Peptides against a protein of PDB entry 2Q3Z. Designs and how they scored, part 49

Target 1, 272 residues: chain A of PDB entry 2Q3Z
Amino acid sequence: YVLTQQGFIYQGSAKFIKNIPWNFGQFEDGILDICLILLDVNPKFLKNAGRDCSRRSSPVYVGRVVSGMVNCNDDQGVLLGRWDNNYGDGVSPMSWIGSVDILRRWKNHGCQRVKYGQCWVFAAVACTVLRCLGIPTRVVTNYNSAHDQNSNLLIEYFRNEFGEIQGDKSEMIWNFHCWVESWMTRPDLQPGYEGWQALDPTPQEKSEGTYCCGPVPVRAIKEGDLSTKYDAPFVFAEVNADVVDWIQQDDGSVHKSINRSLIVGLKISTKS
Target 2, 254 residues: chain A of PDB entry 2Q3Z as posed
Amino acid sequence: YVLTQQGFIYQGSAKFIKNIPWNFGQFQDGILDICLILLDVNPKFLKNAGRDCSRRSSPVYVGRVGSGMVNCNDDQGVLLGRWDNNYGDGVSPMSWIGSVDILRRWKNHGCQRVKYGQCWVFAAVACTVLRCLGIPTRVVTNYNSAHDSNLLIEYFRNSEMIWNFHCWVESWMTRPDLQPGYEGWQALDPTPQEKSEGTYCCGPVPVRAIKEGDLSTKYDAPFVFAEVNADVVDWIQKSINRSLIVGLKISTKS

## One batch from the design tools (peptide; made by RFdiffusion4, then SolubleMPNN)

Design b1_p12_6_s1 (from b1_p12_6, 5 letters changed)
Fold by OpenDDE base, seed 4:
Structure b1_p12_6_s1 (fold): chain B 272 residues (1-272), chain A 12 residues (1-12)
Amino acid sequence: as target 1 above (272 residues)
Amino acid sequence: ERKIELKRPGVS
């Protein structure tokens, strides 16, 4: 989880699992230096360098910073996300084969955001950075991954009497989503929450005003302790949200149906 | 492979 530079990222769907090879390259020349630059341009450093530096011994703190800085939302972060299949002014997310080129491009262009990333790219870069900083980290793929935007642990669809989707589909279930899990102690929490912590660098929801997510103990998610910082409800929803169909009839009545056949979440962690 | 919304019946 620290030493391996080559690995696989799982993609596809729950029924048709695929993978791509990925060069994490955490020990390649200059990559550690780039990771340190990433820390030195983070908003917390810019606000108070001394305080930021004093907290860099905490993998909890660093993990959260990295989660935010791997995306360029709200800061000078590494990657710009894009999902509309229009990548002509950059690099298609599907074309990346490793983190090294991304990080080098970012640094070499004055910490300008690299176009473009999607979840596995964000996760992979975060994995590289965290490994560089000595934090054991693995990429995780979750199939049928929910994106809960209102923290109600539901993915809601609205339909007419014919079953046709009405309105905006803001909340959704992705065929797959990737994030990272990092091994760390949690002295900021009650005993027992050491171990794997979920971190999600894909800009999906703001956490305390910044597009970042975690760290949250995997144990907390498993046990349903949604009060545990950080972002437990969001991460929980990614793997456990219920799908609700709201069906409006001609008379204006609304009926709720939970799709029990759809299982949200099938998590696969990388072996290395 | 792109990140896409999981298709459901009745969703175009």
Scores: peptide ipSAE 0.032, ipTM 0.684, DockQ to the pose 0.040; fails the geometry check
Fold by OpenDDE base, seed 1:
Structure b1_p12_6_s1 (fold): chain B 272 residues (1-272), chain A 12 residues (1-12)
Amino acid sequence: as target 1 above (272 residues)
Amino acid sequence: ERKIELKRPGVS
């Protein structure tokens, strides 16, 4: 999880699992230096360099910083996300074959955001950076992955009396979503939460004002301990959210649909 | 392969 430079990232759907080869390249020339630049341009360093540097011994702190800095939201981060298939002014997310080219482009263009990324690209770059910094990290793929926007652990669809979906689907279930898990102790938590920690660098929801997510113990998610920092409810929902269809009648009444809910979550951890 | 939002089945 630290030494492997080439691996696979799982994609597709639960019923049709695909993978792509990926060059993480954490030991390639100049990559560590780029990772250090990433730390040195983060908002916390710019605000108070001494405090930021003093906290870099904590994989909890570093993991959270990296989660925020892999996306360009809120800062001089690495990647701009895009999902609308309009990539003419950049590079298609589907064209990347490794983290090295992305990181080099970012650095060589004055830490300008790289166009474009999607979840596996964000996750893979985060994996590279965290491995460079000595944190054991793996890419994780979750099929039927939920995006809960209101922290109620539900994916809610509103339908009219004819079953037609009304309005925009703000909450959604992705065919797949990728993030990373990093191995670390959690001295900031109660005993027993050491081990794999989920981190999600794809900009989906803000955490403490920044588009970042985690670290949160995988154990806490498994046990449903949503009080555990960071972002346990959001990560829990990604893998466990219930899907509810609401039928809205003209009289203003609202009823739950009898339709079978979609099954959220099928997490696959990688060994490469 | 890009991320795609899953569609829920319609109601009769």
Scores: peptide ipSAE 0.031, ipTM 0.665, DockQ to the pose 0.038
Fold by OpenDDE base, seed 3:
Structure b1_p12_6_s1 (fold): chain B 272 residues (1-272), chain A 12 residues (1-12)
Amino acid sequence: as target 1 above (272 residues)
Amino acid sequence: ERKIELKRPGVS
């Protein structure tokens, strides 16, 4: 995990799994220095450098910082996400073949956000940074991955009497989504939650005011312990959300229907 | 392949 510099990132769909080669490059020249710059420009450092530095021995703390700093939302983070196929003013997310070029571009342009990333790019860069900082980390792909926006563990579609989706379509299921898992102890939790921790650097929801996610014990997600910090309900929903259709009738009545054809979650963890 | 939204039945 920490020692491997080249690997594969899984993409595609549950029915047709694809992969791309990726150069994580955590040991390439200057990359560790860039990772340290990333820590030194994070909002917590800017607010209180001494406190931030004193906490950098905690992989829990560092993991959460990295999750927030890999995306440029709300800070001087690395990547700007974009999903609308309009990449002409930057680099297409599909063009990246490794983390090194992204990190070097970010640093060389004065920590200016790099255009553009999508989930696997965010995850891969986070993986590189965490590995650089000595935290065993792997990229994870989840097929049929849910994005719950109202923390109710449901993906909800509002439909008219004809079955047409109405209103806000913000909640969604992705064909695939990538995040990272990092190995760490959790002295901040009850015993038994050491091991793999999920971290999601793709800016999907705010956690404590910042676009970051985790770390949350993979065990907690598997056992349904949604009280476990950080962001257990969100990560749980990514892999376990139910889909609900709210069907409005002409008389104003609403019927709830569970959409059993939309099965959320098929997680694949890398072995390298 | 890019990340795409799914809002259709029969994804599984």
Scores: peptide ipSAE 0.029, ipTM 0.709, DockQ to the pose 0.040
Fold by OpenDDE base, seed 5:
Structure b1_p12_6_s1 (fold): chain B 272 residues (1-272), chain A 12 residues (1-12)
Amino acid sequence: as target 1 above (272 residues)
Amino acid sequence: ERKIELKRPGVS
């Protein structure tokens, strides 16, 4: 989880799993220096350098900082997300084959945001940075199925009064989402929450005012302990989907139905 | 509460 530089990132769907090779490259020349720059440009360092540096021995603290800094929201972070298939002014998220080029581009352009990323790119870069900083980390892919009412991610359907799904059934879903899990102790929590901690660098929701997520014990999510810091309710929702049905009547009226799905999807972790 | 930006067709 620290030593492996090459691996695979899983994509597609639970029924049709795809993977791409990925060079994490945490030991390539200059990558550690770039990771240190990432820490030195984070908002907490800029606000109080001494306090930030004093906390860098905590993987909990560092993990949270990295989660926020891999995306460029709110700070001079690494990647700008884009999902509209218009990537002509940058690099398509699908074109990346490793974290090293992304990190080097970021650093070489004065810590300007790199265009563009999506979930697996965010996760992969976070994995590289965390591994580089000595934190055992793996990329996790969580699949959903559009045809299952018990998908792992929030899905929305448009239906007629007869319950028939209108349009392309895949238009309103993410087939997969990626984040990272890091191994660390949690001295800030009750005993027993050491181990894998979920971190999500994709800018989806603000946590304490910043687009970051975690660390939260995977155990807490599995056991439904949603009071556990950080962001347990959010991460729980990532693995236990809500299905939103927009039902349109003949008169044009629309009503909303929300169903809490069961955990049915496939979660894949990268090998060490 | 959480924000999810849905993928467009062809974006994977």
Scores: peptide ipSAE 0.030, ipTM 0.707, DockQ to the pose 0.047

Design b1_p12_6_s2 (from b1_p12_6, 6 letters changed)
Fold by OpenDDE base, seed 2:
Structure b1_p12_6_s2 (fold): chain B 272 residues (1-272), chain A 12 residues (1-12)
Amino acid sequence: as target 1 above (272 residues)
Amino acid sequence: ERKVVLKRPGVS
């Protein structure tokens, strides 16, 4: 997971799995330097350089910083997300073939956000950065992934009396979602949570005030230990959430119509 | 039914 520079990122749907080739390029010239710049422009460094640098020996700390810095939300991060198919003022997320060009563009334009990314782009760039920093990392694809916006482990849809979905802020179910898993010890947790840790650099929800996610032990998610930092409930919901349909009446009353389990499909790790 | 949002436009 450190040495492989080329791989495949899985996409599509559970029924129709697709993949794209991706050049992670963690050993290409200048990429490590760009990763160090990424650390040096992070909000924690700008606030207290000495404290930030003293913590860079912790893969937990670094992983969390990278999760936040791969997206440009809240900081001078790398990528701006966009999902509306309007990419004329940038680069379509679908056109990227590797992390190297993205990182070079970011650095060469004075750490200006690169337009545009989606989940696999965020994940792949995070994977490159983490690998550069010596953290074994892989991209993970999950099909039928949930975006829980209110930390209740539910995907909730409000409908009128005619069954029409109301509101523009409906929680989302992705056909697929990508994030990364990084191998690290967790001295900040109880014993047994060393190993793969989930990190999600796609800006979805804020964690401690920043659009970042993780690291959280994959084991904790598997075992349903939602008290485990960081962001266990959110990551758990990404892989296992319930869907609730609510009917809103004209009088403002709301009642449950359907309760279904969100079936999350196959987890696929990066392959070379 | 439930809202499904495409992560990648045109991907099915």
Scores: peptide ipSAE 0.032, ipTM 0.679, DockQ to the pose 0.047; fails the geometry check
Fold by OpenDDE base, seed 5:
Structure b1_p12_6_s2 (fold): chain B 272 residues (1-272), chain A 12 residues (1-12)
Amino acid sequence: as target 1 above (272 residues)
Amino acid sequence: ERKVVLKRPGVS
């Protein structure tokens, strides 16, 4: 989880799994230096360098900083997300083959945001950075399927009278989503929460004012301990959600069609 | 509190 530089990122759907080769390249020339620059431009460092540096021995702290800095929201972070298929002024998220080129572009352009990323790109870059910093990390792909009826979180889909999903609404469930899991102790929590911690660098929701997510113990998510910092309810929702299908008529009227739970159909992690 | 953000069909 630290030593391997090449791997695969899983995409597609639970029924039709795809993968792409990815060069994480954490040991390539200059990559560690870029990771250190990433730390040195984070908002916490800019606010109080001494305090930030004193906390860099904590993988919990560093993981949270990295999750925020891999996206360019709120800071001088690495990647700008885009999902509308309009990538002409940058690089299509689908064209990336490794983290190294992204990180080098970011650094070489004065830490300007790189265009563009989506979930697997964010996750892969975060994985590279965390591995560079000595934190065992893997990319995780979660495929969603509608097979369970007992989820507690609502995601709403709007369909027309023909059953077609209306546009790119913010409430559409990803066929897959990628994040990272990092191995660390959790001295800030009760005993037993050491091990894999979920971190999500894709800018989705703010956590304590910043687009970051985690670390949260995978065990806490599995056991339903949603009080566990950081962001347990959000990460839980990424793996389990209730789906409400709305049918919207031409007159603007809506009715509830289906109430079902979307569960993780399959979780795949990269090898070390 | 937090909602899962959604993927554009045909992208990714």
Scores: peptide ipSAE 0.032, ipTM 0.705, DockQ to the pose 0.051; fails the geometry check
Fold by OpenDDE base, seed 4:
Structure b1_p12_6_s2 (fold): chain B 272 residues (1-272), chain A 12 residues (1-12)
Amino acid sequence: as target 1 above (272 residues)
Amino acid sequence: ERKVVLKRPGVS
């Protein structure tokens, strides 16, 4: 999880799993230096360099910083996310084959955001950065991944009597979503939460005012301990949100659909 | 039943 530079990222759907080769390239020339630059341009460093530097020995701290800095939301982060299929002024997220080119582009353009990324690109770059910094990290793909925007652990859809989706629902389920898991101790938590920690660099929701997510113990998610730092409810929802379909009748009555939604979450971790 | 938002490359 630190030494391997070549790997695969899983994509597609739960029924039709696909993968792409990816060059993480954490040991390629200049990549470590770029990762250090990433730390040096983070908002916490800019606010208080001494405090930021003093905390870089903590993989918890660094992981959270990296989660935020891999996306360009709120900072001089690496990647701009885009999902509208309009990539003419940049590189299609589908075109990337490795993290190295992305990181080099970012650095070489004065830490200007690279266009464009989606979840697997964010995750892969985060994986590279974290590995560079000595944190064992793997990319995780979760199929039927929920994006809970209101922290209620529910993805709700409203339909009319004809089954047509009504309203502008911002909550969604991705066919797949990628994030990373990093191995670290959690001295900031109660004993037993060492091990794999979920981190999500895709800008989905703000955590403490910044588009970042985690680290949160995978164990905490598995056990349903949503009180653990960081962002346990959000990550829990990604893998275990309930999907509720509502049917709105003409008389204004609403009832829950009798049809059961697909189960959220089929997680695959990279082995390479 | 549920709206599945397809991420690229799955966007059709």
Scores: peptide ipSAE 0.028, ipTM 0.688, DockQ to the pose 0.050; fails the geometry check
Fold by OpenDDE base, seed 1:
Parts: C-alpha cells; structure tokens; sequence
Structure b1_p12_6_s2 (fold): chain B 272 residues (1-272), chain A 12 residues (1-12)
C-alpha cells in the first residue's frame, strides 16, 4: 500500500467491472518534493506555519489536509473537477494514466489547478500523495447494485425521456465512485477505530467550511456510528444509500428506469 | 444530506 507504484483503478458498473492501469509513482523523481509543496501551500500552513508543521506528524491531520488540497475548490489545490464532457481547454479526465504527470503539471505551472479531474483522478492523486507521506493508502471504488429490492435508505434522481440526468451534475448519482482509504490509528477517537479510514478528495460537500472529507473509520461506517469524526453521515450515505432512478416524460409522468432501484453497497478496494 | 455519486452514463 506504500511500496507499489503501479496499479489498477476499478471503474464501470457492478455488472460490468472495468479497470484502468494507473501509475501512482510515489517514488518517482521529484514527486515527494511536490507533495511537500502541496503541504506548504495549504491554507492552514499559510495561516500558521508553525502550527501546521507541528501537526504533520498526525496522519489524521495530514489526511484531512490532503483530501482538501487534491481539489482546487477552496485553495491552491491540484485538480479542477468537470463532468460535462467539455474538456477542450484542458485534459479529459479519461486521458490520465497516472498521478505523476498531474502533480508535475501542477507544480510546473506555479501550483495552478490542473484541468480536469473526476472521482478516480482525485482519488488516485490523493493516494499518491498519502503514500509519498508514508501513509498506507488504497483507492476504493463503490458501485451501485440492482439486486437488492428492499430499500432502507432511498435517494431519488431524475432523468429525461432520453436517459439524461436532470439537475446539477455535481449532485449526480454515478455508476461508480472512487475515494481512498488510509490506514492509521485514531487517538482522537474512542478505542477500536484504528485501521482503514475513508477520505474523499472529490469536491462534493464542505466539511468545516472546506471541500474535504474524512478521515472517518470504515468501522464506524459499517457499524452506523454517524457521530464519528470526520464526516461519517456523508460517507455513510456514499456506501449505504438506495437509489431510485426516475424517468420524467414530457407529459409530466414519472416512472422508474430499467434498473428501477440501485443499492449502493458493492465496494472494491485495490490490492496495489 | 444523503448523496450517492455515480459516474455519468456514456462517459468512460
């Protein structure tokens, strides 16, 4: 989880799992230096360098900083997200084959945001950075499953008659989503929450005023302890929500899509 | 808020 530089990222759907090769490249020349630059341009360092540096021994603190700095929403972060297929002024998220090129572009252009990323790109870059900093980290992919028809938690989204999702694309339901899990102790929590911690660098919701997410113990999510910092309710929804995909017709009628109901629950963790 | 994130259909 720290030593592997090449791996795979899982994509596609629960029924049709795909993967892409990815070069994490945490030990390539200059990458560690870029990770240190990332820390040195974070808002907490700029506000109080001494305090920030004193906290860098905590993987909890560092993980939270990295989750915020991989996206550029609130800071001089690495990636700008885009999901509308309009990538002509940058690089398509689907074109990336590794974290190294992204990080080098970011640094070489004066820490300007790199265009563009989607969830697996955010996750992969975060994975590289965290591994560089000595934190065991893996990319996680979550899929929707249509097999379970019993809904305990229901999320609804709407499509037009052509199957196009309506509304804000940032609120879209994805066939898959990627984030990272990092291994760390949690001295800031009650005993038993050491181990894998979920972190999500894709800018989705603000946590304490910043687009960041986690770390939250995977155990807490599994056990439904939504009081556990950080961001347990949000991460819980990512892995436990049922989704209903509605089709809206021009006449105003609404019916369930072909999949009818999807359950968020198939999580795959990378081995590299 | 409960949020489920799915990759946009038609995008690889």
Amino acid sequence: as target 1 above (272 residues)
Amino acid sequence: ERKVVLKRPGVS
Scores: peptide ipSAE 0.028, ipTM 0.676, DockQ to the pose 0.052; fails the geometry check

Design b1_p12_6_s3 (from b1_p12_6, 6 letters changed)
Fold by OpenDDE base, seed 5:
Structure b1_p12_6_s3 (fold): chain B 272 residues (1-272), chain A 12 residues (1-12)
Amino acid sequence: as target 1 above (272 residues)
Amino acid sequence: VRVTVLNRPGVD
């Protein structure tokens, strides 16, 4: 989880799992230096360098900083997200084959945001950075799959009578979503929450005023301890949401799809 | 609870 530079990122859907090869490249020339630059341009460093540096021995602190800095929201972060299929003024998220090119582009252009990323790109770059900093990290892909609805969270979307999704596909629940899990101790929590911690660098929601997410113990999510910092309710929703597929008729009537219960439940990590 | 609803374009 630290030494492996080549891997696969899982994509597609639960029924049709795809993967792409990815060069994490955490030990390639100059990548560690770029990761250090990333830390040195973070808002906390700019506000108080001494305080920021004094906290860099904490993987909890560093993980949270990295989750915020991999996206360019609120800061001089690495990637700009885009999901509308209009990538003409940048690089399509689907074109990336590794983190190294992204990080080098970011640094070489004066730490200007790289266009463009989506969830797996954000996750992969975060994975590279965290590995560079000595934090064991893996990319996680979570799929929506057909299972019994047993979660406490309900997400609804609509299809027409022909089963066609209404609206833009970008407004649908992730067929897959990627984030990272990092191995660390949690001295800031009660004993027992050491181990894998979820971090999500995709700019989805603000946490304490910044587009970042985690770290939150995977154990806390599994056990339903939603009071555990950071962002346990959000991450819980990512892995436990039930999806209700509504069929809307031309007359405006709606009914639940009988045969299609989508639940977020299939999680795959990168192989080392 | 914060929930984001998105999808990769062109991926079913």
Scores: peptide ipSAE 0.033, ipTM 0.692, DockQ to the pose 0.050
Fold by OpenDDE base, seed 1:
Structure b1_p12_6_s3 (fold): chain B 272 residues (1-272), chain A 12 residues (1-12)
Amino acid sequence: as target 1 above (272 residues)
Amino acid sequence: VRVTVLNRPGVD
């Protein structure tokens, strides 16, 4: 989780799992220096360098900073997200084969945002950075799966007759989503929440005014402790929500795309 | 409840 530089990222769907090879490259030349630059350009450092530096010994603090800095929202972060298949002015998210090229491009262009990322790209870059900083980290892929069981959480999204999502919504539900889990103690919480912590660097919602997510104990999510910082309700929804995929016809009528409920909950972590 | 942004079907 720290030493492995080459790995795989899981993609596709629960029934048709795919993977891509990925070079995390946390020990390649200059990558650690880039990670340090990332810390030195974060808003908290710019506001109060002494306070920021004094907190860098905390993986909780660092994890939260990294989750915010991997995306370029609100700061000089690494990646700009895009999902509309219009990548002509940048690099397609699907073309990346590792974190190293992304981080080097970011640095070499004066910490200018790299175009473009999607969830696995954000997660992979975050994984690289956290590993560089000595935090055991893995990429996690969550799939939607069809089950006859309904949870207390229901998420609905609409498609046209061609299966295309209606509207330019920033929040969408698809076959898979990626984030990271990092191993750390949680001295800021009650005992028992040490271990894997979920962090999501994909810009989705603001947490305390910044597009970041976590760390939140995986145990807290499993046990339904939604009061646990950080962002437990959001991460809980990522892994436990029911998904209803609606098809909207031209006449405005709607029907379920499938005669079953899709549940977000099949989580696969990398072994490296 | 906040919603997760997931990757597009067919793009994997």
Scores: peptide ipSAE 0.032, ipTM 0.683, DockQ to the pose 0.050; fails the geometry check
Fold by OpenDDE base, seed 2:
Structure b1_p12_6_s3 (fold): chain B 272 residues (1-272), chain A 12 residues (1-12)
Amino acid sequence: as target 1 above (272 residues)
Amino acid sequence: VRVTVLNRPGVD
């Protein structure tokens, strides 16, 4: 994972998997220096440089810093997220072909936020940075489906009064989300949580006051240990969705019938 | 409740 400079990011849907080529480029000229600049402009360094530097030997600490700094929320981070299809004042998230151009733009413009990113862009840049810093890292894609484009972690099924699913399954909107997994030991946790750790640089929720996520052991998520730092409940939710069954009556009224949680993502792809 | 932002292929 550390040595792979070119790879693929998986997109699309669980049924129709797509991929894009991506240049991670962690060994390209100047990229390591840019990653070091990223560390030197992080809020923790600005607050106490000596303390920050002393902790850079910890992949747990560094992973958390990188998760926060890949997005520009709360700091001089790399990317500004946007999802409304209005990208005219920047670069469309869909046009990026690698992390190198993004990182170079960020540095060359005085650490100004690069417009724009979405989940796979955030994940890919984080992957590059973490690899530069010697942390084995891969991009992970999780595939979900939803009926409502505006529903967050909600899979809605419409049923008639007889419980039969209504509508065409082809009308289901397939979504995906990308984050990274990094390999590290967890001396800060109980034994057995070494290995892959999930980190999510897409700005979604604040963790300890900063838009960052993880690291959390993939094992903890799989076993449902939501007490495990960092952000186990959030990452657990990224791989789980609430399912709402709606009953549509003849008059067009819709009533909630069943609430249940299902695992989000029919497939997880990790190639990078 | 913390919510995940999901991406729609070709839409977002």
Scores: peptide ipSAE 0.032, ipTM 0.685, DockQ to the pose 0.049; fails the geometry check
Fold by OpenDDE base, seed 3:
Structure b1_p12_6_s3 (fold): chain B 272 residues (1-272), chain A 12 residues (1-12)
Amino acid sequence: as target 1 above (272 residues)
Amino acid sequence: VRVTVLNRPGVD
């Protein structure tokens, strides 16, 4: 989880699991220095360097900073996300084969955002940085189905007034999402939440004003303890899909019902 | 509502 420099990232769908080789390269020349630069340009350091540095012994603190700094939202972070297949002014997310090139590009261009990333790229870079900083980390892939091709977790069912499903479910698209899990103690929580902590560097929602996510105990998510910091409700929703039932009446009226599914997808985590 | 954005290479 720390020593492995080459591995695989799982992609595709639950039915058609794919993987790509990935060079995490946390021990390659200059990568540690780049990771330290990443910490030194974070907003908390810029606001109060002494306070930021004093907290860097905490993997909880560092993990949260890294999750925010891997994306370029709100700060001088590493990657700009893009999902619209318009990558002509940068590098396609699908073309990356490792974290090293991304980090070097970021540093070499004066900590300018690298174009472009998607979830597995964000996760992989975060994994590299965290491993480089001595935090055991793995990339996690979760496979879910979505009715909408717009990359959401919504599973939509259309029903008639009798509750019968209308239309073909064939439009259901299996997607995946990647994040990281890091091993750490949680002295800031009640006992029992040490171990794997979920962190999501993909810019999706703000946490305490910054596009970051976690760390949250994987145990807390599994047990449904959504009161645990950080971002337990959000991470819980990453594993679960919202089910939307559209009830269509003969008079043309439509009723929307939203239900949260407990577990929809398949989560895969590996040592590499 | 906070929801996860799923991804598919080459798909919007």
Scores: peptide ipSAE 0.033, ipTM 0.670, DockQ to the pose 0.050

